Peptides against a protein of PDB entry 4ASU. Designs and how they scored, part 117

Target 1, 270 residues: chain A of PDB entry 4ASU
Amino acid sequence: ATLKDITRRLKSIKNIQKITKSMKMVAAAKYARAERELKPARVYGVGSLALYEKADIKTPEDKKKHLIIGVSSDRGLCGAIHSSVAKQMKSEAANLAAAGKEVKIIGVGDKIRSILHRTHSDQFLVTFKEVGRRPPTFGDASVIALELLNSGYEFDEGSIIFNRFRSVISYKTEEKPIFSLDTISSAESMSIYDDIDADVLRNYQEYSLANIIYYSLKESTTSEQSARMTAMDNASKNASEMIDKLTLTFNRTRQAVITKELIEIISGAA
Target 2, 83 residues: chain B of PDB entry 4ASU
Amino acid sequence: FTFASPTQVFFNSANVRQVDVPTQTGAFGILAAHVPTLQVLRPGLVVVHAEDGTTSKYFVSSGSVTVNADSSVQLLAEEAVTL

## One batch from the design tools (peptide; made by RFdiffusion4, then SolubleMPNN)

Design b2_p15_7_s1 (from b2_p15_7, 4 letters changed)
Fold by OpenDDE base, seed 1:
Structure b2_p15_7_s1 (fold): chain B 270 residues (1-270), chain C 83 residues (1-83), chain A 15 residues (1-15)
Amino acid sequence: as target 1 above (270 residues)
Amino acid sequence: as target 2 above (83 residues)
Amino acid sequence: SALAEAVRAALEAAA
């Protein structure tokens, strides 16, 4: 490579490094907000899941329709955030299919579709886009919940898969159950709950679904921003290393050019 | 007893004497040994009676309340404010 | 997203 080529490459990498550093700072700001907003959201979401855990809701084996909701975002450059969710979705879909279940998929965030479209296109019901630009709100979750309930797909049970935030350096892909109204209403374990009107139960289920989706979005967002900070930091470090290597190459090449020029002068070839 | 909105936590696994909630079927009081039930909230007042005798009032919009067999209670409001 | 795409493209080109 010529000195000019190396210089151009150095400039390019330095610019990339500036961008990655800037993106790290932006991600840090978003992370701080997300983490703050996750605290109440977690209490709220875990509270919503308490019924299912305590009532031990089970779906009869003869029921075959299963819904998988994968939660991520539209935005890249966040490490394994999207691939982790997709991997878990694939695994669950395969296991359910092997068990003779019908599986349908909903993607929250365009990246899920991007990863799974080729292999699972026929299983997708809907993909929600425009996720990750702004912090998710309960209104957003309600819209998703409503769309799901009105989709016409009569699932028996399902799972929502998302990245749960553990720390700034760690997240874990997890699954939480979702149940249809029919499954809840027919569950034997629900018999202990008194004065359950059908209309009340329907409304309750709508809130429950929205609550769980909201919770998953908040966990996912916090995990994503944290992962993006790490990814951008790693990118910045990699850029730094590349700059160092190219600088060494530049210096060696420069010396070689000088030597060549000196030889040409001494030899009279110039 | 857990009482939260999506953006704020008022009680987290707390012990309380009684919680009065506004439901679509009517207002009722939840005591320590209340039977399991599911209800949907209507806009109205929530009154929390603490063990020490202190009472706190809240206005809630919509949401749900769950009373489980183990006496755990989840009051989840879409919006709630302290009064 | 446009910035992210540009960064990704630039990183790929630099690699």
Scores: peptide ipSAE 0.022, ipTM 0.880, DockQ to the pose 0.014
Fold by OpenDDE base, seed 5:
Structure b2_p15_7_s1 (fold): chain B 270 residues (1-270), chain C 83 residues (1-83), chain A 15 residues (1-15)
Amino acid sequence: as target 1 above (270 residues)
Amino acid sequence: as target 2 above (83 residues)
Amino acid sequence: SALAEAVRAALEAAA
């Protein structure tokens, strides 16, 4: 490589390093906010899921319509955040299909569609875009919930798949159940709940869906920002190492060029 | 007893004596060993009676309340403020 | 690195 080539490469990598450092800082700020907002969101979301866990809501095996909701975002450069969700979605879809279930998919965030469009395009009902630009709000979750309920797909049971935040260095892709109003209304285990009006139950279910979606978005966002921060940090470190290596190569090459020029001068003068 | 909004937690698995909630079908008090029920909140006042006899008042906009068979209660409000 | 290239590509696409 010529000195010019090395210099050009050095300049390019230095610029990339500046960008990755900047992105790291942005991700760090977003992560800090997301983590703070996740604390109450987790209590809220887990609280909403408590009914389904405690009542042990079961879907009859003869019911075949299953909805998978994958939760991620539109933005890349966050490690395996999107691929982990997509992988789990694929696995779940395959398992359900093998069990004779009909599977439809909803993607929250464009990245889910981008990964699954080639293999699962026919199973997608809708993809929600413009996710991840700003922190998700309960309003956003409500909109998603409403659109889902209005999709016309009469699912019996569903799964929401998202990355649960563990720590700044760890997340886990998890699945939580979603039940249709009909499934809840017909569940034998719900008989212990006194005098549940149909309208009340409908409204309750709408809140529950919004609550769970909101919770999943908050978990996903926190995981994503943390992963992005880590990815950008790693990129910055890798760039730094490459700069060091190229700098050494530059210095060696420069010395070799100088030596060659000196030899040529001496040989030409001779 | 858990009482939270999407953005704030007021009670997290706390023991309380009584919680009065405003529901669309009418206000009711949740006591120990209350029968399991599901309700939707209407805008109104939530009153939490602590075991020590103190009371706390909150305004909620909407949401849900769940009383489970194990006596656990989840009060989940879309918006809530301390009064 | 693959990541650096991805970042560059993303920035170029966003520009």
Scores: peptide ipSAE 0.021, ipTM 0.879, DockQ to the pose 0.014
Fold by OpenDDE base, seed 4:
Structure b2_p15_7_s1 (fold): chain B 270 residues (1-270), chain C 83 residues (1-83), chain A 15 residues (1-15)
Amino acid sequence: as target 1 above (270 residues)
Amino acid sequence: as target 2 above (83 residues)
Amino acid sequence: SALAEAVRAALEAAA
C-alpha cells in the first residue's frame, strides 16, 4: 500500500473512532435514563405478572393458537440484542410448531422483522416500527396492546420475549406469558377469584397486557442502551488498535520511501 | 402490598392494614385475608392504612387491583399522585 | 439511521 493509501485509511478509521466514541456517550446518557426509569417500571411490570404466577394459569392443550411477541427496537449497533431475541423467538416458534400449535409473530421494532422476515414472513401479523428513537412510554405500550387486541388474531396463549436487564454488562433474554381473555376466564385456577364481571376482566386484561408490554419495553431499552454503549466502546478500542497498526506501517513505509529517494539522489538517477 | 405507577413506586411488598380503592363497581376496602379478586380502578382516591396507624392518600387515574389467595395485593395505577 | 448504516458499513469495510 502506498503512503497515500495508508493515510487515507488512517483518516477513515480515525473518523470512525470519533463517531463510535460519540455514539458511546449518547448511549451512556440514554442508558442512565433508561436504568432510572426501569426501577419503577420493573416493580410495576412484575406486579402485573403476579396474577399469572399466583394463579398458575394454564392453557388447555387443545388450544392451538400461540402468539409470540418479540421486543427490541429499530436501531442497530447494540451487539447481540436483536439476535438474542430473534433466536429465542425462532426456538419457541419451532417448539410450538412441533407441538402442533399455530404460531403468529409480532415484532416490536423493525430489527425483529429484518431478522425473521426471510424465514417467518408468513407468521408475522404486524411489526411496530419507530421503536427506540424515544424512550418508551406507557402510552406506547397501550397502543401496542390495543393493536394486538384488535388484530383479529384470536390467540389462546402468547409469549413476550425481551431482554431483561441485569447489569451494564449483562442482559438475559426472557419470556413472559400472555393470555387471552378467554384463556384467563376459563382457567380453573381463576375460580378462586371472586365473581368477576366479564367487563371488568376484559378491562383488567387490557391493562395487564399494556403493563407487560411496557415492562418489556423498559427492560429491552435498558439492555439495548447498555449493550450499545459496550459495542461502541469495543468498536472504539478496535479502531484504536487498527490506527496503531496502520501508524506503524505508515512509519515504516515512509522510511522506506525516504530511503529510496535518498538512494536515487545519491545515484544521480534523479 | 405493592402500589405503583409506571413511573413511581409507592409501596413495594409492604405490609399494610387496609387499602381503600376506587373501583368501577364501587369503592371497597382490602383488609388482611381479603378474598381473591380482580378489579379495575376508576379515577379516585386510594387510602392506605399502615399498620402503625398512619394513613396515606393518593389520587389515581385508572388501573387495576389484584388480591391474590396468598393475600398479596398489586395496585397498579396508570397515574398516581400523593395527596 | 443513515449514520448507523454508514458506521456499520465503515466498520465492516475496515474489518
Scores: peptide ipSAE 0.023, ipTM 0.883, DockQ to the pose 0.014
Fold by OpenDDE base, seed 3:
Structure b2_p15_7_s1 (fold): chain B 270 residues (1-270), chain C 83 residues (1-83), chain A 15 residues (1-15)
Amino acid sequence: as target 1 above (270 residues)
Amino acid sequence: as target 2 above (83 residues)
Amino acid sequence: SALAEAVRAALEAAA
């Protein structure tokens, strides 16, 4: 490689390092905020899921329509955040199909669609874009919930798949159940909840869905920002190592060029 | 008893004496061993009566309340503020 | 990190 080539590469890597460092700082700031906002969101979301756990709502076996909601974002460079969700979505879809269920997919964030488009394009109902630029709000979750409910797909049961935040260095892809209004209303275990007005139950379910989506978004966001921060840190370190290596190569090459030039001068070949 | 909004937790698995909630079907008090029920919140006042006799008031916008068979209660408001 | 590895690989390929 010529000195010019090495210099060009050095410049390129240095620029990348600047970008990764900047992204790390941005991700760190977003992570700190996300973690703080996740604390109440987790209590809120887990509270919303409590009914389903306590009531032990079961979907009848004759019900075949299943919805999978994958939660991620539009933005890359966050390690395995998107692929982890997609992998679990694929696994769940395959298992459900093997069980004779009809499966439809909703992607929250464009990255889910990007990963699954080739293999699962026919199963996609909708993909929500513009996820990840700003922290998710309850309003955002409500919009997603409303769109889902108005999609015309009358699912019986669903699964929301997202990355649950554990720590700055760890997340786990998890699945939580979503039930349709009809499934909840027909569940035998719900009989203990007396005199539930149909309108009340509908509204309750709308809130429940929005709550769960909101929770999943907050978990996903925190996981994503943490993963991005880590990824960018690692990238920056890798870039640094490469810069060091290239710098050594540059110095060696420079010395070789000088030596060659000196030899040419001494030999009269110049 | 759990009382939270998306952005704030007021009570987390706490023991309380009574919770008065504004619902679309009317305001009702949740006492110990209340029958299981699901309700939707209307904008209004939530009053929490603690075991120590302390009463706390909150304004909520909308949301849901769940009373389970195990006497656990989840009050989930879209927006809530302490008064 | 898969990303770190990808970046490393990309950098190595560019080198």
Scores: peptide ipSAE 0.022, ipTM 0.879, DockQ to the pose 0.011; fails the geometry check

Design b2_p15_7_s2 (from b2_p15_7, 6 letters changed)
Fold by OpenDDE base, seed 4:
Structure b2_p15_7_s2 (fold): chain B 270 residues (1-270), chain C 83 residues (1-83), chain A 15 residues (1-15)
Amino acid sequence: as target 1 above (270 residues)
Amino acid sequence: as target 2 above (83 residues)
Amino acid sequence: SALAEQVEAQLRAAA
């Protein structure tokens, strides 16, 4: 490689390193906010799921329509965040299909669609884009919930798949159940709940869905920002190492060129 | 008793004497061993009566309240403020 | 984001 080539490569990598360092800082700031906002969101979301856990709602086997909601974002450069969700979605879809269920997919964030488009395009109902630019709000979750409810797809049971935040260095892809109004209303375990007006139950379910989506978004966002921070840090370190290597190569090459020139001068002067 | 909004937690698995909630079907008090029920909140006042006799008031917007068979209660408001 | 795409493109080009 010529000195010019090495110099060009050095410049390129240095620029990349600047970008990755900047992105790390941005991700760190977003992570800090996300973690703070996750604390109440987790209590809120777990509270919403309490009914399903306590009532042990079961979907009859004859009910075949299953909805998978994958929660991620539009943004890349966050390690295995998207692929982890997609992997679990694929696994769940395959298992459900093997069980004779009809599976439809909703992607929250464009990256889910990007990963699953080739293999599962026919199963996608809708993909929500423009996710991850701003921290998710309850309003955002409500919009998603509303669109889902208005989609016309009458699922019996669903699975929301998202990355649960564990720590700055760890997340876990998890699944939480979503039940249709009909499934909840017909569940034997719900008989202990006093006669609930159908309108009340419908509204309750709408809130429940929005709550769970909101929770999943908050977990996902926190996990994503943490993962991005780590990814950008790693990228910056890798770039630094490459810069060091190339700098050494540059210096060696430069010395070789100088030596060659000196030899040529000495040899030409003979 | 859990009482939270998306952005704030007021009670997390706390023991309380009574919670008065505004629901679309009417305001009712949730006492110990209340029958399981699901309700939707209407904008109004939530009053939490602690075991020590203290009362706390909150204004809530929309949301849900769940009373489970195990006497656990989840009050989940879209918006809530301490009054 | 345009930046992310740019970074990915640059990383791919540098690899």
Scores: peptide ipSAE 0.023, ipTM 0.898, DockQ to the pose 0.014
Fold by OpenDDE base, seed 2:
Structure b2_p15_7_s2 (fold): chain B 270 residues (1-270), chain C 83 residues (1-83), chain A 15 residues (1-15)
Amino acid sequence: as target 1 above (270 residues)
Amino acid sequence: as target 2 above (83 residues)
Amino acid sequence: SALAEQVEAQLRAAA
C-alpha cells in the first residue's frame, strides 16, 4: 500500500471513530433516560402480569390460533437486539407449528419484518413502524393494543417477545403470555372472580394488553440503548486499535520509501 | 398492595389496611381478605389507609384494579396524582 | 439515518 492509500484509510477510520464516539454519547443519554423511565414501568407491567401468573390461565388444547408479537425497533447499530428477538420468534413459531397451532406474527419495529420477511412473510398480520425515535409512551402502547384488538384476528393465546433489561451489559430475550378475552373468560381458574361484568372484563383486558405492551416497549428500549452504547464503545475501541496499527504501518512505509530514495540517489539511478 | 401509573410508583408490595377505589360500578373499599375481583377504574379519588392510621389521597383517571385470592392487590392507573 | 447506514457499511467493510 502506498503512503497515500494508508493516509486515506487512516482518515476514514478516524472519521468513523468520531461518529461512533458521538453515537455512544447519544446512546448513553438515551439509556439514562430509558433506565429512569423503566423503573416505574416495570412495576406497572409486572403488576399487570400478576393476574396471569396467579390465576394460572390455561388455553384449551383444542384452540389453535396463536399470536406472536415481537418487540424491537426500527433502528440499527445495537448489536444482537433485533436478531435475538427474531430468533426467539422463529423458535416459538416452529414449536407452535409442530404442535398444530396456527401462528400469526406482529412486528413492533421495522427490523423484525426485515429479518423475518423471507421465511415468515405470510404469517405477518401487521408491522408497526416508526418505533424507537422517541421514547415509547403509554399512548403508543394503547394504539398498538387497539389495533391488535381491532385487527379481526381472533387469537386464543399469544406470546409477546422482547428483550428484558438486566444491566448495562446484559439483556435477556423473554416471552410473556397474552390471552384473548374468550380464553380468560372461560378459564376455570377465573371462577373465583365470579360476577364480573362482561364489559368490565373486556375493558380490563384492553388495559392489560396495553400495559403489557407498554412494559415490553420500555424494557426493549432500555435494552436497545444499552446495547447500542456498548456496540459504539466497542467500535470506537476497535477503530482506535486500527488507527494505531495503521500509524505504525505508515511510519514503516515512510521509512522504506526514504531508504529507497536514498539508495536510488547513491546508485545514480534516476 | 401495588399502586402505580406508567410513570410513577406510589406503593410497591406494601401492606395497607384499606384502599378505597372508584370503579365504573361505584366506589368500594378493599379490605384484608377481600373477595377476588377485577374492576375498571373511573376518574375519581383513591384513598389509601395505611396500617399506621395515615391516609393518602390520589386522583386517578382510568385503569384497572385486581384483587387476587392471595389478597394481593394491583391498582394500575393510566394517570394518577397525589392530592 | 443515512449516516447510520454508512457507518454500518463501513464497519462491515472494515471487518
Scores: peptide ipSAE 0.022, ipTM 0.895, DockQ to the pose 0.014
Fold by OpenDDE base, seed 5:
Structure b2_p15_7_s2 (fold): chain B 270 residues (1-270), chain C 83 residues (1-83), chain A 15 residues (1-15)
Amino acid sequence: as target 1 above (270 residues)
Amino acid sequence: as target 2 above (83 residues)
Amino acid sequence: SALAEQVEAQLRAAA
């Protein structure tokens, strides 16, 4: 490589390093906010899931329609955040299909569709785009919930798959159940609950779905920002190492060029 | 007893004497060992009676309330403010 | 984002 080539590469990597450092800082700020907002969201979301856990709602085996909601975002450069969700979605879809279930998929965030489109395009009902640009709100979750409920797909049971935040260095892809109104209303375990008006139950289910989606979005966002921060830090470190290596190469190459020029001068003067 | 909005937690697994909630079917009081029920909140006043005799008032916009067989209660409001 | 794509492209080109 010529000195010019090395210099060009150095300049490029230095620019990349500046970008990755900047992105790290942005991700750090977003992470701090997301973590703060996750605290109440987790209590809220876990509270919403409490019914399903305590009531032990079961879907009859003869019911075959299953909905998978994958929660991620549109934005890359966050390590394995998207691939982790997609991997679990694939696994779940395959397991359900093997069990004779019909599976449909909803993607929250364009990255899910990008990963699964080739293999699962026929199973996708809808993909929600423009996720991850701003922190998710309850309004956003409500819109997603409403769209899902209005999709016309009459699922019996479903699952929402998302990355749960553990720490700045750790997340876990998890699955939580979602149930259709019919499944909830027909569940034997719900008999202990006093006579619930059908309209009340419908509204309750709508809130429940929105709540769970909101929770999943908050967990996902926090996990994503943390992962992005880590990814950008790693990229910055890798860039630094490459800069050091190229600088050494530059110095060696420069010395070689000087030596060659000296030899040419000496040989030409003869 | 858990009472939260998406953005704020008011009670987290707390023991309370009574919670009065505004529901679409009417306001009712949740006492200890209340029968399991599901309700949807209407805009109105939530009153929490603590075991120490203190009373806290909140305005809620909408949401849900769940009373489980184990006497756990989840009051989940879309928006809530302390009054 | 255009920036993310650009960064990815640059990282791929540098690799």
Scores: peptide ipSAE 0.020, ipTM 0.899, DockQ to the pose 0.014
Fold by OpenDDE base, seed 1:
Structure b2_p15_7_s2 (fold): chain B 270 residues (1-270), chain C 83 residues (1-83), chain A 15 residues (1-15)
Amino acid sequence: as target 1 above (270 residues)
Amino acid sequence: as target 2 above (83 residues)
Amino acid sequence: SALAEQVEAQLRAAA
């Protein structure tokens, strides 16, 4: 490689390093906020799931319509955040199909669609875009919930798949159940709630769905920002190492050029 | 007893004597070992009576309340403020 | 974002 080539590469990598360092700092700030906001959101979301855990709601085997909601974002450069969700969605979809169930998919964030478009395009109902630029709000979750409920797709059971935050260095892709109003209403375990007005139950279910979506978004966001921070840190370190290597190569090449020129001068060779 | 909004936790698995909640069907008090029920909140006052006799008041916008068979209660409001 | 894609592309090209 010529000195010019090395210089060009050095300049490029240095620019990349500046960008990755900047992105790391931005991700760190967003992570710190997301982690703080996740604390109450987790209590809120887990509280909303308590009914389903305690009532042990089961979907009858004859019910065939299953909804998968994958939660991620539109934004890249966050390690395996999107691929982890997509992988679990694929696995779940395959298992359900093998069981003879009809599977439909909703993507929260454009990255899920990008990954699954080729193999699962026919199963997608809707993809929610513009996710991840700003922290998700309960209003955002409510909009998603409302659109799902108004989609006309009559699912019996569903799964929401998202990355649960564990620590700055760890997340786990998890699945939580979603049940239709009909499934909840018909569940034997819900008999202890039989005196509940149908309108109340409908409204309750709407809140439940919004709550679960909100919770999943908050877990996903925290996981994503943490993963992005780590990814950008790794990229910055890798860039630094490459800069060091190229700088050494540059210095060696420069010395070789000087030596060659000196030899040419001494030898009188043109 | 758990009482939370998306942004704030007021009670997390706490033991309380009574919780008064505003529901669409009317306000009712949740006592210990209350029968299982599901309700939706209307805008109004939540009153929490602690075991020590302390009473706390909150204003909630909307949400849900769940009383389970195990006597656990989840009060989940979209918005809630301490009064 | 276009920037993110560009950064990824550049990182891959440099790797």
Scores: peptide ipSAE 0.029, ipTM 0.895, DockQ to the pose 0.014

